# Peptides against a protein of PDB entry 4PN1, part 54

Target 1, 261 residues: chain A of PDB entry 4PN1
Amino acid sequence: KIEMNFLNKPIVPDTTKVISNFLTHYLITEPVEHVEIEAKLGTLIDLETQNRFEFPVMNETILNPEFNLRTRFESDMTASEHKYLNEFLNQAFRDSQKPGRLPFAYKHTKQVDLFYETEDNSRDKIRVSKNQSDNQVLACVKKRRVADLFLYCPNDAFDIRISISDELPVSMPSGNQQPSLTRLKDRVGYVHQEIKIDLTKTTQNDPVYDTTERHELEVEFGNIADLRDRAQKAKDGMEAPLFRRVQLFMDNVRILRREHS

## One batch from the design tools (peptide; aimed at target 1 N21 N64)

Design b1_p24_7_s4 (made by RFdiffusion4, then SolubleMPNN; from b1_p24_7, 10 letters changed)
Fold by OpenDDE base, seed 4:
Structure b1_p24_7_s4 (fold): chain B 261 residues (1-261), chain A 24 residues (1-24)
Amino acid sequence: as target 1 above (261 residues)
Amino acid sequence: EAIEPYKVSKELSELLKKYFPQTF
């Protein structure tokens, strides 16, 4: 008979605890009402060197948000990397359809995002999302970035930004208002156990960017209500359900990173 | 199904013209 350890019970990685506490804060302690929680693959860029940030660690490390490391996060990848991930996820989708597995759900969306200035000239723009085919309005939101947690991943091609955002539903902009930015999004979404994995190609008309195209991969908690419930239980002293959900989320993120390592 | 975002299609071209007229 083999036991897991000398206590013969599961142990929770410290990373899981730290992330769980981070999420609990914005789910329960200072709750964000229309919360979106996602991880994006990208690169921590050192503002001094304009190269990938270097830190003297040998594995996945959550960076302390109390320290200003003078970094920016580039949520992008090459077309070839993005294509590879698409093929990888397509295969994972196919494999999950086999008997005995939990299947992926798949959705392909093509939308246009129109960004509008707010009446108060706030930094947060109104985003109107429409279906490309029929111009049906899919959403009208004002997205506010609430918090970020960065994971430096020296062994992988990508670092990770976990973001807490507030997606506030708002009224449509005035009909006479022109968008300040327009973005086409071609997105395939894979959902497995309520964890969403989105591959997105964006094309935008922003002259500030060197290229109009961007290739992004994001992993999102697809069931916020359940996550909030788990976080509440954790706050009440029962942490296991939250830890399990965070572990699942992070394992999916790690799988995706490792395909480039 | 898969994303084919790297291939310029006629449909994509028309969308670009529609939504990014300033680029043409």
Scores: peptide ipSAE 0.040, ipTM 0.601, DockQ to the pose 0.013
OpenDDE base, seeds 1, 2, 3, 5: peptide ipSAE 0.043, 0.021, 0.028, 0.026; ipTM 0.629, 0.509, 0.586, 0.444; seed 1 fails the geometry check

Design b1_p24_8 (made by RFdiffusion4)
Pose (drawn by RFdiffusion4):
Structure b1_p24_8 (pose): chain A 256 residues (1-205, 211-261), chain P 24 residues (1-24)
Amino acid sequence: KIEMNFLNKPIVPDTTKVISNFLTHYLITEPVEHVEIEAKLGTLIDLETQNRFEFPVMNETILNPEFNLRTRFESDMTASEHKYLNEFLNQAFRDSQKPGRLPFAYKHTKQVDLFYETEDNSRDKIRVSKNQSDNQVLACVKKRRVADLFLYCPNDAFDIRISISDELPVSMPSGNQQPSLTRLKDRVGYVHQEIKIDLTKTTQNTTERHELEVEFGNIADLRDRAQKAKDGMEAPLFRRVQLFMDNVRILRREHS
Amino acid sequence: SIEYPDSLIKEMEESSTNAFVGPP
């Protein structure tokens, strides 16, 4: 017989607790009506060296946003790094279809992104996405970035950025308006337990941009867990962000 | 730049042992 600790009850990892606080704030305390919560793989770039961020730590660590660390985030990876993750996810996809497993879901989208500027002093963009096939509109949203949280991962090829955005559905722009940006997007979507794993390849109308993003697919249920956590029963919220961060961690450690 | 609520930052610092860090 073996116990996990001298209490014999599970304890919350420090990171899971902190991220739960970050998510509960923008879900409950200062709520965002149309919230998108996603984490992207990429690289933390030191502004002076223009290389990967160096920090005297040995494990995955959350950076305090109240401190100016002179750093930016590159949400990009090579074509090989993108293909390597694609193969790994495909293999993980088929293994989930076997007996006893909770299966993956799959969705492949070939669409066009149209970005517009706003009439306000804000730096928000109005995004219009259309099918590359029939050109029917998939979405028309005004997107505002609310908050970011950066995880420096010295043991891995990637760092993590957890972004909280606000996607408000809006009406279509006028025809007599030039889009600020137009590009193709090849999004390969995997879904497991309502956690979305998106593998995106955007083509600039040339420059290519390869990304991997992991986002909560069921916000309404997550908002409910955030409410219970604020009221004391915080176990379901912890179990949720633990699953999210563990998925993000598995994909982060996958590299040649 | 992004502005963060002081109450949120304080709560994150009080809830952390060492995973939430500042400069060395």

Design b1_p24_8_s1 (made by RFdiffusion4, then SolubleMPNN; from b1_p24_8, 10 letters changed)
Fold by OpenDDE base, seed 2:
Structure b1_p24_8_s1 (fold): chain B 261 residues (1-261), chain A 24 residues (1-24)
Amino acid sequence: as target 1 above (261 residues)
Amino acid sequence: SISYPKSLIDEMKKSSKSSYVGPA
């Protein structure tokens, strides 16, 4: 007979606990009403060297937000890396359609994001998202970045930023107001077990600079209500459901950040 | 700018004091 450990009980990794606590705070303790929770693949860059940050650790680690490590996070990747991940996810999608598997859902969207200044000149701009094909308004929100949690991943192609955002629905800007910025988004989304994986190509036209393109991969909790319920249960002493959901989320992130061509 | 509440940091960095005790 084999047991899992000397207690014969599942044990939760510290990473899962830390992230779960982080999420619980913004879901329950100081709840964000219209919360978006996503992990982006990218690179922690040392501001002094402009190279990838080097920390004396040998595996995935959550950075303590109390310490200024003089880093920035670049949520961009090369077109080649992005293409590879697209192919990888397409294969994962195909494999998931086989008998005995839980299938992915897939969606391709193209939208235009128009950014408007607020009347009070707040840092948080109003974003109007429209479908590129028919110009239908998809959303009008004021997005506020609430918190970030960074994972340094020395063994993988990418580091991770987990972000908490508040996407407050707001009224459309006045007809006489002009957008300060316009972005085109080409996005393919893969959903598996209510975890959303998005590959996004963002194109921005600058009147002064050439058109810039960004390639991003993000993993998002697709069922916030369920996550909030799990977080509440965790606050009430039942942590297992939250830990399981966070573990699933992080395992998907870990798979993706390891992939490279 | 993003700030982190002290309570959140404490929640993330849960620690405890321990002492050695003989087995039952």
Scores: peptide ipSAE 0.066, ipTM 0.515, DockQ to the pose 0.146
OpenDDE base, seeds 1, 3, 4, 5: peptide ipSAE 0.055, 0.056, 0.062, 0.049; ipTM 0.506, 0.599, 0.612, 0.568

Design b1_p24_8_s2 (made by RFdiffusion4, then SolubleMPNN; from b1_p24_8, 10 letters changed)
Fold by OpenDDE base, seed 3:
Formats: structure tokens, C-alpha cells, sequence
Structure b1_p24_8_s2 (fold): chain B 261 residues (1-261), chain A 24 residues (1-24)
């Protein structure tokens, strides 16, 4: 006979609590209407050294946003790392189709994003997303970054940025407007238990840096309504459902950031 | 502001060959 601990009750890791509180703020306390919540794999770069940031910790830790650490986050990886993750997720997909498992869903999407300046000269651009094959409009949004939470992961290949964004649907730009930026996106998406895992190859033309490619991995909460419900329950004193959902999300992120060729 | 003509998009499409493989 084995018990979990001397109380024989579940215990919640502090990381889960901190992230849950962060999410609850932007879901309930100061609610973002069209909220997107995602984690990106990348690297915290020390602005002074231009190398990966070194913090005096030995494991995963959430950085306090109140401190200016003089860092930037680079949400990119090598093509080989990206390929490895694609193969890894494909195997995970196949294994999940076996009896007794919850299956992955898979989708491959190619789109073009056109960015337009706003009439009010706001910093936020309007993004029109179109399907590459038939040029049909998929979305027209103004995306605003609301908040970021950074996790330094010294034992893994990648650090993590959790971002809260507001994706406001807006009217299409006038037909006489030209896009200020064009971006091609090739994306494969894997969904498991309403957690979305996206591998995205972005091709962008820059007048200064020529054509650049970025390789990104994103993990997103696929059911915001459910997450908001859980966050509300947490505010009402029932935290367990929110903690379980955040734990699931973070475990998926932790699996992915450890995988490398 | 820089404008991105349709020709540039087509060039980018040609250059952007998908390396992704599906799980099937």
C-alpha cells in the first residue's frame, strides 16, 4: 500500500499556481474579450552578451516581470530541430490512434498573411489571412499583445514565453490599400485534448534582411470558453479544475522543449 | 511603407517549399 504523501492528498506545484493566477487575471479579473493564450518555444537572450541568458537557477523557473532583466525572446529554432519535432509529433499522433488512447487530430494549412497599417496610425497592424490555394479570406484581425510570462529552462533546449493576446475581428482594409508586409505560413497542427500544438514555417521578405525563414513551435489552449469557466470557478474558490488544465498544458510544453536531435 | 506586389508573393511561394510530413 502506497500513499501520495503524509496527507494522502494531491499537491499542486507552485509553477501551476503562478501560471493559473496569471491566466485568471486576463480571463476574469481584467478580461480580454477575444483572448488567445499560447506558449512559444524559443531562447531568452541576454542583451549584454547576445548569448542565452544565464540565471542562477538549476531548473524551470518563472521570471518575475517586475524586474528588468535586459533580455529579449527569440521565438525561433533551426530547421533540423523543427524537422525532429515534426517527426516526433507524427509518432505521437500514430501512437494515440491505438486502442485505449485519446487520439490526436492533424491538419496541414498553408496561408498568406497580409499586414496593413491602420488609418489611426496605431502600432497594431491589421492582418488579413488567406488560404494559399484558393485565396479565400480566413480571417481579418487586429492582434494586440496584452501580456507575457517567461519561463527560463536551463536544463532544456528551449525557454518558454506564455503570451496573452487580444485578436479583435475588424473590417477588411480598403481595396486601394497596399500591404506593408507579406508573410507566408506553412503550418502543421496537432490537437490533443483541446491543446493545439503548431509547427509553423514562416517565410517573410524583408527589405533589409532579404527573405528570412523562421521555424516556430506554439502550444495553445484550444477551448477558451472551458478555460474561462475553470478560471471563474477558481475565483469562486474551486481551483482544482483550473490547476488540472494548466498542468496538462505545461506538461505538453515540457515534453516538447526537451525534444531535440 | 513598403508595398509587397503580387509578384513577390508568387516568388516567395516558389521559394517556400514545404518540408513538413504528415503522420499518415
Amino acid sequence: as target 1 above (261 residues)
Amino acid sequence: SLSYPKSLIEEMKKASKSAFVGPA
Scores: peptide ipSAE 0.105, ipTM 0.681, DockQ to the pose 0.014
OpenDDE base, seeds 1, 2, 4, 5: peptide ipSAE 0.055, 0.057, 0.016, 0.092; ipTM 0.476, 0.441, 0.325, 0.623; seed 1 fails the geometry check

Design b1_p24_8_s3 (made by RFdiffusion4, then SolubleMPNN; from b1_p24_8, 9 letters changed)
Fold by OpenDDE base, seed 4:
Parts: C-alpha cells; structure tokens; sequence
Structure b1_p24_8_s3 (fold): chain B 261 residues (1-261), chain A 24 residues (1-24)
C-alpha cells in the first residue's frame, strides 16, 4: 500500500496557503462587496532596465507586497503568443467535449468600453460596456483595484498578477459627459468548473496617437459566492475546501503560463 | 484574429461521429 507521506494526509503547498490567506482577507476579514478576483498573465518589468525582472529564485515565487521592488506589470503579450493560447484553449475545449470529461462552456463577446471621469475626480473611472454591434448597454461599473499579489515565474513564459477588485455598479454618466477613453474588446471566455479563462484582444483608438492593440489572458473565479463560503469555512477552521479551489485555480493558471508559441 | 469554439462545433460533430457532447 502506498501512502501520501509519513502522516498519510494531504499536504498543501505553501503557495496555496499564501494565496488562500490573501483571498480570505478580502473575502471575509475586510470584505469587498462586489469582488472580482482574477489572475492576469504578463511580465514583471524592472523599471530601471525595462527588461523582465530577475530575482535570485528558481521557481514560482510570490513577491512580498511590503517591499517596493520597482517593478511594473505588463499584462500584454505578443499576437503570436495570444494566437497560440487561443489555439491551445480551442483544443482544450474540443477535448473537453469528449465522453467522460467535463465540458468547457464558451462565450464570444464583442464590446465597446467607454471610460468616464467621475464627478468627484476620483482616480477610478466609470466604465460603460456596450455591445459592439447594437450599442446595447451591458454594464456600468466603477472598478477599484483593492490589492495585487505578484508571482514571479522564472521558468514560464509569463509572470502572474492576482488582483482583487471592487466592481461597483453605478449609474450611467450624464448624457453630456464625453468618454475619456474608448476601447474595443474582442473576448472569448472559456469556462471550466466555474473558472473562467478570457482571451481578450483590445483595440484602443486615440485620435492623436496610433491605434494600440493589447492581447491579454486572464483567469477568474467564476463563483464568488462559493469562494466566499469556502473562505468563511477556512476562517472557521476548515481550510480544505478553500485550498482545493485555490489549487484548481492556480493549476489552470500554471498550465496557461507555461504555454508559448 | 481570435478563433472561436463556435466555429469548431460543426466540424466536431462531423468528426466525432456522435462522441461530441457539445457545450453545456
């Protein structure tokens, strides 16, 4: 008979614990009401060199947010990388449709995001999302970035930013207000076991500057209520359900960040 | 441009010969 270890009990990786604690804080301890929790693939860039940051570590490492490392996170990737990930996810979708698997769901969305300044001159902008084809309003929110957790991944194509955001539904801006920024989003969302993976191509038209295009991949917790319930249980001493959910999330992230063209 | 799963569904149905479950 084979046992898991000398205690014959599951053990949770430290990464899972750290992330779980991070999430629990903003789910339970200081709860964010309209919380969005996502991981973006990108690159930690050294502000001094403008190259990918290099740390003296050999594997996935959560960076301590208490230290200013003079980095920025670029959530963009090349068109080639994005295309590869799209093909990869399409194959994963196809494979998941086979008998004995849990199938992916998908949604294709083309939308226009209009950003407006707030009347109170808040740093956070109001985002109005509209369907690109018929201009139907899909959402109007004020998104506040609450916290970030960065993972340096030296062996993978991408580093990771896990973000806690508050997406507050707000009233539409006044009809006289002009958007400060307009973005076109072409998004494919893949959903598997309530984890959402979004491939997004964003086009920004600036009347003064050339059109800029961004290619992003994000992984999001699709069931916040369930996650909050798991976090509450963790606070009450039952950590396993939360750890399992975080592990699932991170495994999906790890799969994706290893893929490259 | 992005390639979408929707564009693959008909092909999958043909190729799977009944093994394709389809999206939920």
Amino acid sequence: as target 1 above (261 residues)
Amino acid sequence: SLVYPKDLIDEMKKSSKGAFVGPP
Scores: peptide ipSAE 0.030, ipTM 0.579, DockQ to the pose 0.012
OpenDDE base, seeds 1, 2, 3, 5: peptide ipSAE 0.022, 0.024, 0.025, 0.026; ipTM 0.517, 0.528, 0.494, 0.551

Design b1_p24_8_s4 (made by RFdiffusion4, then SolubleMPNN; from b1_p24_8, 10 letters changed)
Fold by OpenDDE base, seed 4:
Structure b1_p24_8_s4 (fold): chain B 261 residues (1-261), chain A 24 residues (1-24)
Amino acid sequence: as target 1 above (261 residues)
Amino acid sequence: SLSYPESLIQAMKEASESSFVGPP
């Protein structure tokens, strides 16, 4: 007979616990009403060197937000890396359609995001999203970034930013108001077990950036109500359901950040 | 703006703390 360990019980990775606590805070303790929870693949850049940040660790490490490391996060990758991930996810989609598997869902969307200044001159802009083909309004929101948790991943192609955001539905801007920024988004979305994986090509006319095109990959919790329920149970002393869901999310992130062309 | 409540920071610190208890 083989046992898992000397207690013969499952053990939860420390990373899972830390992330679960982080999420529980913004789901239950100080709840964000219209919460979005996503992980983006990218690179932690040292502001002093303008190179990838280097820290004396040898594996996946959650950075302590108490310490100012003077970094920025670049949520971008090369066209080649993005293409590779697209091909990888397409293959994963195909494999999941086989008998005995849980299938991916797939969606391709093209939208235009129009950004407007607010009347109160707040830092947060209003985003109007429209379908590119028929100009139908899909959403009008004011998105506020609430918190970030950074994972430094020295052994992988990408570092990770987990973000908590508040997406507040708002009224459409007045018809006489001009957008301050227009962004085209070409997005392919893969959904597996209510975890959303999005590959996005963004084109924008940005006077600050010479590059007009950005390549992003994000992983999002697709069922916030379920996640909130699990977080509440965790606060009530039953942590296992939350840990399992966070573990699933992070395993998907770990798979993706290891892939490179 | 990004927010890191003190309660969250404290919880994260507590999660990282360990104590050693010798064998009986």
Scores: peptide ipSAE 0.065, ipTM 0.451, DockQ to the pose 0.165
OpenDDE base, seeds 1, 2, 3, 5: peptide ipSAE 0.061, 0.006, 0.055, 0.050; ipTM 0.304, 0.275, 0.676, 0.664; seeds 1, 5 fail the geometry check

## One batch from the design tools (peptide; aimed at target 1 V18 N64)

Design b1_p25_1 (made by RFdiffusion4)
Pose (drawn by RFdiffusion4):
Structure b1_p25_1 (pose): chain A 256 residues (1-205, 211-261), chain P 25 residues (1-25)
Amino acid sequence: KIEMNFLNKPIVPDTTKVISNFLTHYLITEPVEHVEIEAKLGTLIDLETQNRFEFPVMNETILNPEFNLRTRFESDMTASEHKYLNEFLNQAFRDSQKPGRLPFAYKHTKQVDLFYETEDNSRDKIRVSKNQSDNQVLACVKKRRVADLFLYCPNDAFDIRISISDELPVSMPSGNQQPSLTRLKDRVGYVHQEIKIDLTKTTQNTTERHELEVEFGNIADLRDRAQKAKDGMEAPLFRRVQLFMDNVRILRREHS
Amino acid sequence: SVNEHLNEQQDELAETLHEKAFAPV
């Protein structure tokens, strides 16, 4: 017989607790009506060296946003790094279809992105996405970035950015208006337990941009867990962000 | 000394985010 600790009850990892606080704030305390919560793989770039961020730590760590670390985030990866993750996810996809497993879901989207500027002093963009096939509109949203949280991962090829955004559905722009940006987007979507794993390849109308993103697919249920956490029963919220961060961690460690 | 300083930053961050998550609505 073996116990996990001298209490024999599970304990919350420090990171899971902190991220739960970050998510509960923008879900409950200062709520965002149309919230998107996603984490992207990429690289933390030191502004002076223009290389990867160096920090005297040995494990995945959350950077305090109240400190100026002179850093930016590159949400980009090579074509090989993108293909490697694609193969790994495909293999993980088929393995989930086997007996005893909770299966993956799959959705491949070939669409066009149209970005517009706003009439306000804000730096928000109005995004219009259309099918490359029939050109029917998939979405028309005004997107506002609310908060970011950066995880420096010295043991891995990638760092993590957790973004909280606000995607408000809005009406279509006028025809007599030039889009600020137009590009193709090849999004390969995997879904497991309502956690979305998106593998995107955008083509600038040339320059290519390869990304991997992991987002909560069921916000309404997550908001409910955040409410229970604020009221004392915080175990469901912790279990949820633990699953999210563990998926993010698996994909982060996958590299040649 | 560097490890104490980094631990203080991590404690400050955990306390700040905790106070924000459980602030009155």

Design b1_p25_1_s1 (made by RFdiffusion4, then SolubleMPNN; from b1_p25_1, 13 letters changed)
Fold by OpenDDE base, seed 3:
Structure b1_p25_1_s1 (fold): chain B 261 residues (1-261), chain A 25 residues (1-25)
Amino acid sequence: as target 1 above (261 residues)
Amino acid sequence: SLKEKLEEERKKLAEKLEKLAYAPV
């Protein structure tokens, strides 16, 4: 008989604990009301070199937010990388439909996002999202980025940004207001065990840089109520449910960030 | 049953994806 260790008990990876604590803070301690929690694949860029950041570590590492590393995060990837990830996820979807597996759900969405300035000229814009085909209003929100946690991944194609955002529902802008920015979003979404994986192609017209395209992959917690419940239990001393959910989330992220065209 | 219907729908969707090398994004 083989045992997992000399105590024959599970051990929780430190990465899981750090991320769990980060999430617990914004779910329970200083709760964000309309919280969105997502991880984006991208690249940590060194502001001095404008190349991918280099840090003297050999594996996945959560960067300490208390240190200014003079970096920025670029969530864009190449069209080729994006296509490869789409094909990969399509195959994963197919395989999950087989007997004995938990199936993916799939959804293709095309929407237009209209951004409006606020009356107070605040930094945060109002976003009106509409279905691209019939112009039906899907949402009207003011999104605020609350916090970020960065993972440097030297062995993988992508680094990771985990973001906490607040999506505050707001009233529609007045009919006389014009949008300051319009974005077209073409999104294919995959859901497995309430973890959402979205590939998004964003098209934006810029008066200076003309039409630009962005290719993003995001992984999101699809059941915030459950996650908040797990975080509360963790605060009360029962951490295992939260750790299991965070581990699932991170394993999905780890699979995706290793894929490259 | 509802379960059987959902399974059939999933199967059909999987078959559709097999025909599509790349789902538009």
Scores: peptide ipSAE 0.026, ipTM 0.549, DockQ to the pose 0.011
OpenDDE base, seeds 1, 2, 4, 5: peptide ipSAE 0.025, 0.000, 0.023, 0.024; ipTM 0.546, 0.191, 0.516, 0.532; seed 2 fails the geometry check

Design b1_p25_1_s2 (made by RFdiffusion4, then SolubleMPNN; from b1_p25_1, 14 letters changed)
Fold by OpenDDE base, seed 4:
Structure b1_p25_1_s2 (fold): chain B 261 residues (1-261), chain A 25 residues (1-25)
Amino acid sequence: as target 1 above (261 residues)
Amino acid sequence: SLEELLKKIQEELEKKLEALAYAPV
């Protein structure tokens, strides 16, 4: 008979613990009321070299947020990479429909985001999201970035940014106010075990620059209430449910960041 | 420049690929 280890018990990877603690802080300790928790695939760029950040590590590594590494995160990818991921997820969707599997859900959304300046001239803009087809308002929010956790992934096509955001619902801007920015979003969304995976093509018309397109992949916790419950249990000494959920999330992220054409 | 031309070609190819990317399930 084979055992897992000399204790014959599962162990929790340090990465899972670190991320779990990070999430617990913003779910329980200093709770964000309207929290969004997502991971984006992208590239850590070293501001000094303007190339991908290089650090003397050989595997997935969470960067310490206490250190200013003079980096920026670019969440864009090529159209070919985005297409490959779309095909990959389509196949994963099909495979999950087979008997004995938990199925993906799929949704295709075309959205327009209108950004408005606030009356107080705050840094955060109001975002009004509408369906492109019928102009139905989907959301009106003021999004504040609360915290970021960066994973440097030297062996993979992408680095990861895990972001905590506060999406505060706000009143619609006055009818006389013009948007300062308009973005079109074409999003295909896949949901598996309440983990949401979105492929988004964003088109922005700039008066100075030609139309710019961005291709993003994001992975989001689809059940914040459950996650908050798990985080509370962890704070109370029962960490296993939170660790399992974070492990699931990270495994999905790890699958995606390894895929490339 | 040749580099600029290659960049433009790559961008055009990426746009064509993008047009085919979003296959409905």
Scores: peptide ipSAE 0.048, ipTM 0.589, DockQ to the pose 0.014
OpenDDE base, seeds 1, 2, 3, 5: peptide ipSAE 0.034, 0.000, 0.016, 0.033; ipTM 0.470, 0.262, 0.415, 0.488; seed 2 fails the geometry check

Design b1_p25_1_s3 (made by RFdiffusion4, then SolubleMPNN; from b1_p25_1, 12 letters changed)
Fold by OpenDDE base, seed 4:
Structure b1_p25_1_s3 (fold): chain B 261 residues (1-261), chain A 25 residues (1-25)
Amino acid sequence: as target 1 above (261 residues)
Amino acid sequence: SLEELLEKIQKELAEKLEKLAYAPV
């Protein structure tokens, strides 16, 4: 009989622990009330070279947020990469419908996001999201980015940003207020085991620049209540449920970031 | 009844086949 190791017990990768601790902080220790937790695929850009960041590591590495690495994160990808990922996810969707598998759910959403300035001139804008077809309000939120965790992935097509955000529900802006920015979003969403994977094409009309199109892929925890429960259990000394959930999330992210045209 | 069971199976198979043929875009 083969054993896993000399203890014959599962071991948790350090990456899983670090991410789990990061999540626990913003779920339990300093809890964000309306938390959104997502990972975006993109590229860490070195501000000095304007090229992809280079760090003396050979594999997936969580960057320490305490260090200013003089980087920016670009969540955009090429249209061809985005198309490839769409085709890949479509195939994964089909395969998951087979007997003995857990099926994906799929949703296609076209929405418009209207951004409004706040009366207090805060950096955070109010976002009103509407369905393009019937103009139904889907959400009205003030989104604040709370924290980011960056994963440098030198062997993969993309680096990763895990973001903690607070999506505070707010009242609709006054009828006389004009949006400062409008974005059209074409989103295809895949859900598997309460992990949401979204491919989003965003079109924005800039008053200064021509129409810009962005292609994004994001992976989100679809069940925050469950995740918070797991994080609480982890704080109470039972870490395994949280680790398992984070591992699932990260494995999905790892699959996606390796795919390219 | 057997007929009801067959109808159920047929429906389930049809739905499954439809899902297998589905290509999200």
Scores: peptide ipSAE 0.083, ipTM 0.408, DockQ to the pose 0.009
OpenDDE base, seeds 1, 2, 3, 5: peptide ipSAE 0.021, 0.033, 0.033, 0.024; ipTM 0.478, 0.558, 0.503, 0.529; seed 2 fails the geometry check

Design b1_p25_1_s4 (made by RFdiffusion4, then SolubleMPNN; from b1_p25_1, 11 letters changed)
Fold by OpenDDE base, seed 1:
Structure b1_p25_1_s4 (fold): chain B 261 residues (1-261), chain A 25 residues (1-25)
Amino acid sequence: as target 1 above (261 residues)
Amino acid sequence: SLKELLEEIQKKLAETLEKLAYAPV
């Protein structure tokens, strides 16, 4: 018989605790009403060198936001990397349809995002999302980035940004208002155990420059109500349910960031 | 058989996914 450790009980990695505390803050302590919680794959760029940031650590490390490291996060990847991840997720989808597995759900969406200035000239723009095929309005929101947590991943192709956002539903802009920016989104979405994985190709027309294309992969908590309940239980002294959900989320992120063409 | 049916469903779903997936490049 083998035991887990000298207590014969599960132990929670410090990374899981730190992320759980971060989420609990914006779910319970200072709650964001219409919260979106996602992780994006990308690269931490050193503003001085314009290359990938280098830090004296040997593994996945949560960066302390109290320190100004003079970095930016680029959530873009190459078309080749994006294609590889799409193929990888397609295979994962196929494998999950086998007996004894929990299946993925899949959805392909094409939408247009129109950005409008607010009446008060706030930094936050109103985003109207429409279906490309029938022009149906899908959402009208004012999205505010509340907080970010960055993970430097020296052993993987990508670094990670975990973001807390507030997506406030708002009324449609006036019919006379012109959008300041228009983006086309082609998104393939995978859902497994209420964790959403989206591959998004974004096309943006620049008035001065040629059309730019971005390729992003994001992992999102698909059941915020459940996550909030788990966070509340954690505040009440029962942390295990939250830790398990965060661990699941992070394991999915870790799988994806290790894959590269 | 049930096994064959499940395999067929899996195959059809995989094929559908491949048809619906976009190619970034």
Scores: peptide ipSAE 0.022, ipTM 0.555, DockQ to the pose 0.011
OpenDDE base, seeds 2, 3, 4, 5: peptide ipSAE 0.039, 0.025, 0.022, 0.021; ipTM 0.496, 0.568, 0.502, 0.527; seeds 2, 3 fail the geometry check

